# Peptides against a protein of PDB entry 3NZW: the designs that were tried, part 22

Target 1, 212 residues: chain A of PDB entry 3NZW
Amino acid sequence: TTTLAFRFQGGIIVAVDSRATAGNWVASQTVKKVIEINPFLLGTMAGGAADCQFWETWLGSQCRLHELREKERISVAAASKILSNLVYQYKGAGLSMGTMICGYTRKEGPTIYYVDSDGTRLKGDIFCVGSGQTFAYGVLDSNYKWDLSVEDALYLGKRSILAAAHRDAYSGGSVNLYHVTEDGWIYHGNHDVGELFWKVKEEEGSFNNVIG
Target 2, 222 residues: chain B of PDB entry 3NZW
Amino acid sequence: QFNPYGDNGGTILGIAGEDFAVLAGDTRNITDYSINSRYEPKVFDCGDNIVMSANGFAADGDALVKRFKNSVKWYHFDHNDKKLSINSAARNIQHLLYGKRFFPYYVHTIIAGLDEDGKGAVYSFDPVGSYEREQCRAGGAAASLIMPFLDNQVNFKNQYEPGTNGKVKKPLKYLSVEEVIKLVRDSFTSATERHIQVGDGLEILIVTKDGVRKEFYELKRD

## One batch from the design tools (peptide; aimed at target 2 P104)

Design b2_p14_1 (made by RFdiffusion4)
Pose (drawn by RFdiffusion4):
Structure b2_p14_1 (pose): chain A 212 residues (1-212), chain B 222 residues (1-222), chain P 14 residues (1-14)
Amino acid sequence: as target 1 above (212 residues)
Amino acid sequence: as target 2 above (222 residues)
Amino acid sequence: PPNTDRGTLPSFDP
């Protein structure tokens, strides 16, 4: 698994791979590691497939309950805390999740929270989570500028997940892109590495190792 | 010490067609190197046009299928006999499985039917509730032998248009019920050849808008 | 390119 989310001039970019594993067994290439909590809230998934899926779906129900009660969209900070506090109650029981809660509110602007099963909760501009996180950091950190165009930022996030899907035996499948503005999240497609790799290699001249 | 889990072998397979779906499984049940039964059904019609199989530790698989069938019964009781859609059944199974997160049903579970649009549907589950909708899926002992074959023959993976210099992928035309039954039978004869826990018989459940049909085929008994 | 081989499914260890 490789997931990333980063803030910039144009809002937030979220990119994830879609590989699921059972050890060295590729269990699936077509899993959805991003959950749309609501029109302005996204959650990313890494770790235990069931723990992430179950608790992030549950988080969505908790956020919806907050809107009915308070007649107001839940903040990114509060939404990430609900998950952070829930996971903390289970500390020591073996839950396994590396998670990012990304969204936008008038009150907070573009906002990103890293939340994991250790109970760690961190607000930040850039996060890469999962077995392939360091591979994504390598490409993302060396090309990141706050002033990236929406187009360039969407590409960097896509390229970073691609770098991880190439080098990490436990990452791959396809790349799912998202862009977050004050009008909510915009889905930017599912890019199969099976074609995305060769296309990027030709057009970019990178991946100069692998023989084509 | 006491081990609450065992391995009863078996292999299951699910393929979704445009307006049908199939869930197949060998009828052999095993413990270690012995055969408990050459015919012990492992794929079940749970009502509302849903078939399911929970493969791995059979006691757990039975308890789960029994609990789900009772769940459909109560769904009707509590919701004015409304039909449980396959998507709804999948989320329900997720909660049943995750409910034992700390003492799991040791099973890999697959269900099949039609979605609300009448299209074929297959869902497969992780032991603790992780699930996804798919075109096809192999589960159980020979899953590692069969899933690669299905990726090739069902989803045409790694296959290209001849003479296109590997530039044009083989189109994703869709399989008929006849073509699917062939892939299923071939899959199980192959699995019976290479995996010692697969054999004796093959039972297929076909699901259409008209309901659930069954077909049975013998397999090598060695 | 990433390796797309599914590999061998591991045995469960209770």

Design b2_p14_1_s1 (made by RFdiffusion4, then SolubleMPNN; from b2_p14_1, 8 letters changed)
Fold by OpenDDE base, seed 5:
Structure b2_p14_1_s1 (fold): chain B 212 residues (1-212), chain C 222 residues (1-222), chain A 14 residues (1-14)
Amino acid sequence: as target 1 above (212 residues)
Amino acid sequence: as target 2 above (222 residues)
Amino acid sequence: GPDESQGVLPAFVP
């Protein structure tokens, strides 16, 4: 798995691969590793697929309850804290989760929290999570700047996942791409790695380790 | 060390069409190398036009299917005989599976039906309740033999339009019920030849707007 | 333990 999220002047970019594995078996190439919690909040999944799907869906229910009770959208901080508190209660039970909770509220602005099953909760501007995270960081860190255009930021997210898909055997399938703004998240499509790789190679003159 | 799980073998396969869905399973039940039964159905009509199979450890599979059938019954009681949608069924099954997260049902679960738009739907589950809607899925002993075939023949993976230098993929299209049945039969016939835990009989449940139809075909009995 | 031969393993998104 390779997931990433980063803040920039235009909001948040979220990009993820879509491969699931069971040992050496490719279980799926089409896993939705972004869970749309609500129109304004995204969760990413790495680790156990069931753990992430179950608890992030549960989180969505908790967020909805908050809205009903308080007549206001839940903050990203509060949403991530709910999840963090939950997984911490299961510490030692064997949950496997590496998640990012991403959203945009008027109060907080664009906000990303990393939450894992070890009980770690971190606020930050840039996170890559999964077995391919180091490959993604290599591209992302080299090209990141706050003042990226939306177009450039989307491309950078997509390109970083592509790099990870290329080098990490546990990452691949496709890139799912999201842009999060104050008005909510926008889905920017599913990009098959098989097609995307050759396109990027041709356009950039990159990936010269592969002879086409 | 005590192993609480058995393995009863078998294989299941789901394929979604445009306005139908198919869930098929062999009827062989085996323990180790001993055939317990040559006709033990493992694909079930659960009501509300939902068919279900949970393949692996048969005791766990039967328990899970029974629990789901009960869930359907209670859903009707609680919601004035409202039909349970396939997506809601999938969510329910996730909760059934994840409720035993720390002592899982040792099964690969597939359900099939029609979505709210009348389109064919197949959902597959891992032992602990992760699920995905897919066009096709093989589960069980011979899944590794069948799934690549389905990738090629249902999802048209690695197929390209001639003369395009591999630049244009074969377009996705729905298969007819006849084409799907053929693929299912070919899949199980092939799997039976290469896997000892698959054989004897093939039962296919076809879900349409008109209800569930069952078909049976003989497989190799060796 | 669970027999990997049937592919009945939890899906992992590492």
Scores: peptide ipSAE 0.216, ipTM 0.808, DockQ to the pose 0.081
OpenDDE base, seeds 1, 2, 3, 4: peptide ipSAE 0.202, 0.030, 0.212, 0.030; ipTM 0.809, 0.807, 0.817, 0.804

Design b2_p14_1_s2 (made by RFdiffusion4, then SolubleMPNN; from b2_p14_1, 7 letters changed)
Fold by OpenDDE base, seed 2:
Structure b2_p14_1_s2 (fold): chain B 212 residues (1-212), chain C 222 residues (1-222), chain A 14 residues (1-14)
Amino acid sequence: as target 1 above (212 residues)
Amino acid sequence: as target 2 above (222 residues)
Amino acid sequence: GPDTSPGELPKFVP
């Protein structure tokens, strides 16, 4: 798995691959590793697919309850804290989760929290999570700037996942791409890694380790 | 050491068409190298045009299917006989599976039916309740033999239009029920040749707007 | 552990 999220002048970019494995078996090439919690809040998945899918869906329900009770959208800080508190209750039980909670509220602005099954909760501007995270960081850190245009930021997210998919055997399938703004998240499509690789190679003159 | 799980073998697969879905399974039940039964159905009509199979450890599979059937019954009681949608069924099954997260049902679960728009739907589950809607999925003993075949023949993976120098993929299209049945039969006959835990009989449940139809075919008995 | 077929192990997104 390779997931990433980063803040920039235009909001948040979230990009993820779509491969799931069971040992050496490719279980799926089409996993939705972004859970759309609500129109303004996204969760990402790494680790156990069921753990992430179940509890992030549960988180969505808790966020909705907050909205109903408080008559306002939940903050990204509060949403991530709910999840963090939940996984802490299961500490030692064997949950496997590495998630990013990404959203935009008027009070907080664009916000990213990393939450994992160890109980770690971190606020930050840039996170890559999964077995391919180091490959993604290699590209992302080399090209990241706060002042990126939306177009360049989207491309950078997509390109970073592609690099990870190329080098990490546990990452692949496709890139799912999101842009999060104050108005909510916008889905920017599913990009098959096979097609994307050749396109990028041709356009950039990159990936010269592969002969076409 | 005590092992609470058994393995009863077998294989299942689901394929979604445009306005139908199929869920098929062999009828062989085994323990180790012994055939317990040559006809033990493992694909079930659960009502509300939902068919289900949970392949692996038969005791767990049967328990899960029974619980789901009961869930359907209670859903009707609580909601004035409202039809359970396939997506709601999938969510319910997730909760059944994840409810035993720390002592899982040792099964690969697939359900098939029609979505609310009348389109064919197949959902597959891991043992602890991760699920996805897909066009096709194989499960069980011969899943590794069948799934690549389905990738090629249902999703047209690695197929390109002639004369395009590999630049244009074969376009995705829905398969007819007849085409799907052919693929199912070819899948199971091939799997039977290469896997000892698959054989004896093939039962196919076809879901359409008109209900559930069953077809049966003989497989090799060796 | 017991012999497992694909799909009888939990899916992982490592």
Scores: peptide ipSAE 0.300, ipTM 0.818, DockQ to the pose 0.105
OpenDDE base, seeds 1, 3, 4, 5: peptide ipSAE 0.288, 0.287, 0.117, 0.298; ipTM 0.806, 0.817, 0.794, 0.810; seed 4 fails the geometry check

Design b2_p14_1_s3 (made by RFdiffusion4, then SolubleMPNN; from b2_p14_1, 7 letters changed)
Fold by OpenDDE base, seed 5:
Structure b2_p14_1_s3 (fold): chain B 212 residues (1-212), chain C 222 residues (1-222), chain A 14 residues (1-14)
Amino acid sequence: as target 1 above (212 residues)
Amino acid sequence: as target 2 above (222 residues)
Amino acid sequence: MPDTSQGELPEFVP
């Protein structure tokens, strides 16, 4: 798995691969590693698929309850805290989760929290999470700027996941790409890694370790 | 240490069509190298046009299916005989599986039916309840033999239009029920040849708007 | 029988 999220002047970019594995077996190439909690909040999945899918869906329910009770959308901070508190209660039980909760509220602005099953909760501007995270960081950190255009930011997110898909055997399939703004998240499509790789190689003149 | 789990082998396969879905399974039940039964069905009609199979440890599979059938029953009681949708069924099964997250059902679960738009639907589950809607899925002993075949023949992976130098993929299209049945039969006959835990019989449940029908085919008995 | 992982764990075996 490789997931990433970063803040920039235009909001938040979220990009994830879609491969799931069971040992050496590619279980799926089409896993949805972004959970759309509500129109304004996204959760990402790394680790155990069931743990992430189950609890982030549960989180969505908690967020909806908050909205009903408080007549206001839940903050990203509060949403991530709910999840963090939950997984912390299961500490030692064997949950495997590496998640990012991403959203944009008027109160907070664009916000990303990292939450994992070890009980860590971090607010930050840039996170890559998963077995391919270091590969993604290599590209993302090298090209990241706060002042990126939306177009450039989307490309950077996509390109970073592609790099990870190329090097990490546990990452691949496709890139799912999101842009989060104050008006909510926007899905920017599913990009098959096989097609994307050759396109990027041709356009950039990159990936020269592979003969075209 | 004590191992509470067994492995009864077998293989299951789901394929979604445009207005139908198929869930198939062999009827062999085995422990290690010993065939316990040559006809032990593992694909079940659960009502509301939902078919289900949980392949792996048969005791766990049977327990899970029974629990789901009970869930369907109670759903009707609680919701004025409302039909359980396939997506709601999938969510329910997730909760059944994840409810035993720390002592899982040792099974690969697949359900098939029609979605609310009347389109074929297949959902697959890992032992602890992660699930995904897919066009096709193989599970069980010979899943690794069958799934690549399905990738190629259902999803047309690695197929390109002739004369395009690999630039144009074969377009995705739904398969007819006849085509799907052929693929299922070929999958299981092939798997039977290469896997000792697959064979004896093939039972196919086909879900359409008209209900569930069953087909049975003999497999090798060696 | 393994679970479906995201590459963080090698394989779940009950």
Scores: peptide ipSAE 0.033, ipTM 0.767, DockQ to the pose 0.110
OpenDDE base, seeds 1, 2, 3, 4: peptide ipSAE 0.174, 0.167, 0.027, 0.026; ipTM 0.777, 0.787, 0.778, 0.776; seeds 1, 2, 3 fail the geometry check

Design b2_p14_1_s4 (made by RFdiffusion4, then SolubleMPNN; from b2_p14_1, 8 letters changed)
Fold by OpenDDE base, seed 5:
Structure b2_p14_1_s4 (fold): chain B 212 residues (1-212), chain C 222 residues (1-222), chain A 14 residues (1-14)
Amino acid sequence: as target 1 above (212 residues)
Amino acid sequence: as target 2 above (222 residues)
Amino acid sequence: MPDMSQGELPAFVP
């Protein structure tokens, strides 16, 4: 798995691969590793697919209850805290989760929290999570700046996942790309890694370790 | 260390069409190398045009299916005989599976039916309740033998339009019920040849707007 | 208990 999220002047970019594996077996190439919690909040999945899918869906229910009770959308901080508190209660039980909760509220602005099954909760501007995270960081860190255009930021997210998909055997399939703004998240498509790789190689003159 | 799980072998396969879905399973039940039964159905009509199979440890599979059938019954009681949608069924099954997260049902679960738009739907589950809607899925003992075949023949993976130098993929299209049944039969006959835990009989449940029909085919009995 | 999850992938904490 490779997931990433980063803040920039235009909001948040979220990009993830879509491969699931069981040992050496590729279980799926089409896993949705972004959970659309609501129109304004995204969760990402790394680790146990069931753990992430179940509890992030549960989180969505808790967020909805908050809105009904408080007549206001839940903050990203509060949403991530609910999840963090939940997984912390299960500490030692064997949950496997590496998640990012991403959203844009008027109060907070664009916000990313990392939450894992160890009980860690971190707010930050840039996170890559999964077995391919180091490969993604290699590209992302080299090209990141706050003042990226939306177009450049989207490309950078996509390109970083592509790098990880290329080097990490546990990452691949496709890139799912999201842009989060004050008005909510926007889905920017599913990009097959096979097609994307050759396109990027041609356009950039990159990946010269692979002969066309 | 005591292992509470058994493995009864077998294989299941789901394929969604445009306005139908198919869920198939062999009828062999085995423990280790001993065939317990040559005809033990493992694909079930659960009502509301939903078919289900939970393949792996048969005791767990049967328990899960019974629980789901009971869930359907209670859903009708609580919601004025409202039809349970396939997506709601999938969510319910997730909760059944994840409710036993720390002592899981040792099964690969597949359900098939029609979505609310009348399109074929197949949902697959891991033992702890992660699920995905897919066009096709193989589960069980010979899943590793069948799934690559389905990738190629249902999803047209690695197929390209002739004369395009591999630049244009074969377009995705729905398969007819006849084509799907053919693929299912070929899948199981092939799997039977290469896996000892698959064979004896093939039962196919086909879901359409008109309901569920069953077809049976003999497999090799070795 | 056997690891039976089909979706479990290695994940590293930053």
Scores: peptide ipSAE 0.057, ipTM 0.783, DockQ to the pose 0.052
OpenDDE base, seeds 1, 2, 3, 4: peptide ipSAE 0.025, 0.173, 0.025, 0.211; ipTM 0.774, 0.798, 0.788, 0.802; seeds 2, 4 fail the geometry check

Design b2_p14_2 (made by RFdiffusion4)
Pose (drawn by RFdiffusion4):
Structure b2_p14_2 (pose): chain A 212 residues (1-212), chain B 222 residues (1-222), chain P 14 residues (1-14)
Amino acid sequence: as target 1 above (212 residues)
Amino acid sequence: as target 2 above (222 residues)
Amino acid sequence: HEAVSFSFPNPSDS
């Protein structure tokens, strides 16, 4: 698994791979590691497939309950805390999840929270989570500028997940892109590494190792 | 010490067609190197046009299928006999499985039917509720032998248009019920050849808008 | 229309 989300001039970019594993066995190449909590809230998934899926789906129901009760969209900070506090209650029971809660509110602007099953909760501009996180950091950190165009930022996030899908035996499948503005999240497609790799290699001239 | 889990072998397979779906499984039940039964059904019609199989530790698989069938019964009781759609059944199974997160049903579970548009549907589950909708899926002992074959023959993976210099991928035309039954039978004869826990018989449940139909085929008994 | 309601799993079932 490789997931990343970063803030920049144009909002937030979220990118994830879609590989699921059972050890060295590729369980699936077509899993959704991003959950659309609501039109302005996204959650990313890494770790235990069932723990992430179950608790993030539950988080969505908790966020919706807040909107009915308070007649207002839940903040990113509060939404991430609901998950953070829930996971904390289970500390020591073996839950396994590296998670990012990304969204936009007029009150907070573009906002990213890293939340994991250790109970750690961190607000930040850039996060890469999962077995492939360091591979994504390598490409993302060396090309990041706050002033990236929406187009360039979307590409960097995509390219970073691609770097991880190439080097990390436990990451791959396809890349799912998202862009977050004050009008909510915009889905930017599912890019199969099976074609995305060769295309990027030709057009970019990178991945100069692998023989084509 | 006491081990609450055992392994009863068996292999299951699910393929979704445009307007049908199939869930197949060998009828052999095993413990270690012995055969408990050559015919012990492992794929079930649970009503509302849903078939399911929970493969791995059979006691757990039976308890789960029994609990799900009772769930469909109560769904009708509580919601004015409304039909339980396959997507709803999948989310339901997720909660049943995740409910034992800290003492799991040790099963890999697959269900099949039609979605609300009448299209074929297959869902497969992780032991603790992780699930996804798919075109096909192999589960159980021979899953590692069969899933690669299905990626090739069902979803045409690694296959290209001849003479296109590997540029044009083989189109994803869709399989008929006849072509699917062939892939299923071949899959199980192959699995019976290479895996000692697969054999004796093959039972397929076909699901269409007209309901659930069953076909049975013998397999090698060695 | 949900068939099963939500519940918190109990870690002591381990």

Design b2_p14_2_s1 (made by RFdiffusion4, then SolubleMPNN; from b2_p14_2, 7 letters changed)
Fold by OpenDDE base, seed 5:
Structure b2_p14_2_s1 (fold): chain B 212 residues (1-212), chain C 222 residues (1-222), chain A 14 residues (1-14)
Amino acid sequence: as target 1 above (212 residues)
Amino acid sequence: as target 2 above (222 residues)
Amino acid sequence: AEALPFSLPDPSLA
């Protein structure tokens, strides 16, 4: 898996691969590693697929209950704290989760929290999470600027996942790309790595380690 | 160390068409290398036009299917005989599986039916309840033999339009019920030749708007 | 107990 999220002047970019594995077996190439919690909040999935999918869906229910009780959307801080508190209660039980909770509230602005099954909860501007995270960071950190255009930021997110998909055997399939704004998340498509790789190689003159 | 799980072998597969879905399974039940039964159905009509199979440890599979059938019954009681949608069924099954997260059902679960738009739907589950809607999935002993074949023949993976230098993929299209049944039969006949835990009989449940029909085919009885 | 074949998006977190 490779997931990433970063903040920039235009909001948040979220980009993820779609490969699931069971040892050396490719279980799926089409896994949705972004869970749409609500129109304004995204969760990312790394680690155990069931653990992430179950508890982030549960988180969505808790966020909806908050909205019904308080008549306002839950903050990203509060949503991520609910998840963090839950997984911390299961500490030592064998949950495997590396998640990012991404959203945009009027009070917080664009906000990203990392939450894992060890009980770590971190607020930050840039996270890459998964077995391919180091490959994604190599591209992302080299090109990241706060002042990126939305177009450049979307491309950078996509390009960083592509780098990880190229080098990490456990990452691949496609890139799912999201832009999060104050008005909610926008899905920017599914980009098959097999097509995207050759396109990027041709356009950039990159990936010269591959002949073709 | 005591292993609480058995493995009863067998293989299942689901394929979604445009206005139908298929869930198929062999009828062999085995323990280690001993055939327990040559005809033990493992694909079930659960009502509401939903078919289900949970392949792996048969005791766990049967328990899960019974729990789901009971869930359908209670859903009707609680919701004035409302039909359970396939997506709601998938969510329910996730909760059944994940409710045993720390002592899982040792099964690969597949359900098939029609979505609310009347389109064919297949959902697959891991032992702890992660699920995905897919066009096709193989599960069980010979899944590794069948799934690559389904990738090629259902999802047209690695197929390109002639004369395009590999730049244009073969377009995705739905398969007819006859084409799907042929693929299912070819999958199981091939799997039977290469896997000792697959054989004896093939039962296919076909879900359409008109309900569930069953087809049976003989497999090798080696 | 034999490890159940869980679908793991990230084996590094297992």
Scores: peptide ipSAE 0.040, ipTM 0.793, DockQ to the pose 0.040
OpenDDE base, seeds 1, 2, 3, 4: peptide ipSAE 0.035, 0.033, 0.032, 0.034; ipTM 0.794, 0.804, 0.801, 0.797; seed 4 fails the geometry check

Design b2_p14_2_s2 (made by RFdiffusion4, then SolubleMPNN; from b2_p14_2, 6 letters changed)
Fold by OpenDDE base, seed 2:
Structure b2_p14_2_s2 (fold): chain B 212 residues (1-212), chain C 222 residues (1-222), chain A 14 residues (1-14)
Amino acid sequence: as target 1 above (212 residues)
Amino acid sequence: as target 2 above (222 residues)
Amino acid sequence: MEALPFSLPDPSDA
């Protein structure tokens, strides 16, 4: 798995691969590792597929209950805290979760929290999460700037996941790409890694470790 | 050490068509190298035009299917005989599976039916309740033999249009019910040749707007 | 194949 999120002048980019595995078996190439909690809030998944899918869906329900009770959208800070508090109650039970809660509220602006099954909760501007995270960081950190255009930021997110999919055996399938703004998240499509690889190789003259 | 789980073998397969879905399973039940039964159905009509199979440890599979059937019954009681949608069924099954997260049902679960638009739907589950809607899925003993075949024949993976120098993929299209049944039969006959835990019989449940029909085919009894 | 849960591998799972 490789997931990433970063803040920039244009909001948040979220990019994820779509591979699931069971040991050496590729269980799926089409997993949706982004949960759309509400029009302004995304959750990402790494670790146990069921743990992430179940509890982030549960989180969505809690966020909706907050909206109904308080008559305002939940903050990214509060949403991430709910999840963090939940996983902390299961500490030592063997949950496996590495998540990012990404969203935009008028009060907070664009915000990213990392939350894992150890109960760690971190606010930050850049996170890569999963077995391919180091490969993604290698590309992302080398090209990241706050002043990226939306187009360049989207490309950088996509390109970082592609690099991880190329080097990490546990990452692949496709890239799902999101842009989060004050107006909400925008889905920027599913990009098959095979097709994307050849396109990027041709356009950049990169991936010269592979003979075309 | 005490192992609470068994393995009863077998294989299951779901494929979604345009306006239909199929869920198929062999009828062999085994323990180790012994055939317990040559005809033990593992694909079930659960009502509301939903078919289900939970393949692996048969005791867990049967328990899960019984619980789901009971959930369908209670859904009707609580919601004035409203039909359970396939997506709602999938969510319910997730909760059944994840409710035993720390002592899982040792099964691969597949359900098939029609979505609210009348399109074929297949949902697959891991033992702890992660789920995905897919066009096809194999589960059980011979899943590793069948799934690559389905990738090629249902999803047209690694197929390109002739004369395009591999630049144009074969376009995705729905398969007819006859084509799907042929693929299912070819999958199970091939799996039976190469896997000792698969054989004896093949039962196919086909879901359409008109209901569930069953087809049966003999497999090798080796 | 054994009935294994699906994983979205994380370095913490190694």
Scores: peptide ipSAE 0.308, ipTM 0.811, DockQ to the pose 0.042
OpenDDE base, seeds 1, 3, 4, 5: peptide ipSAE 0.300, 0.301, 0.290, 0.304; ipTM 0.801, 0.810, 0.808, 0.803

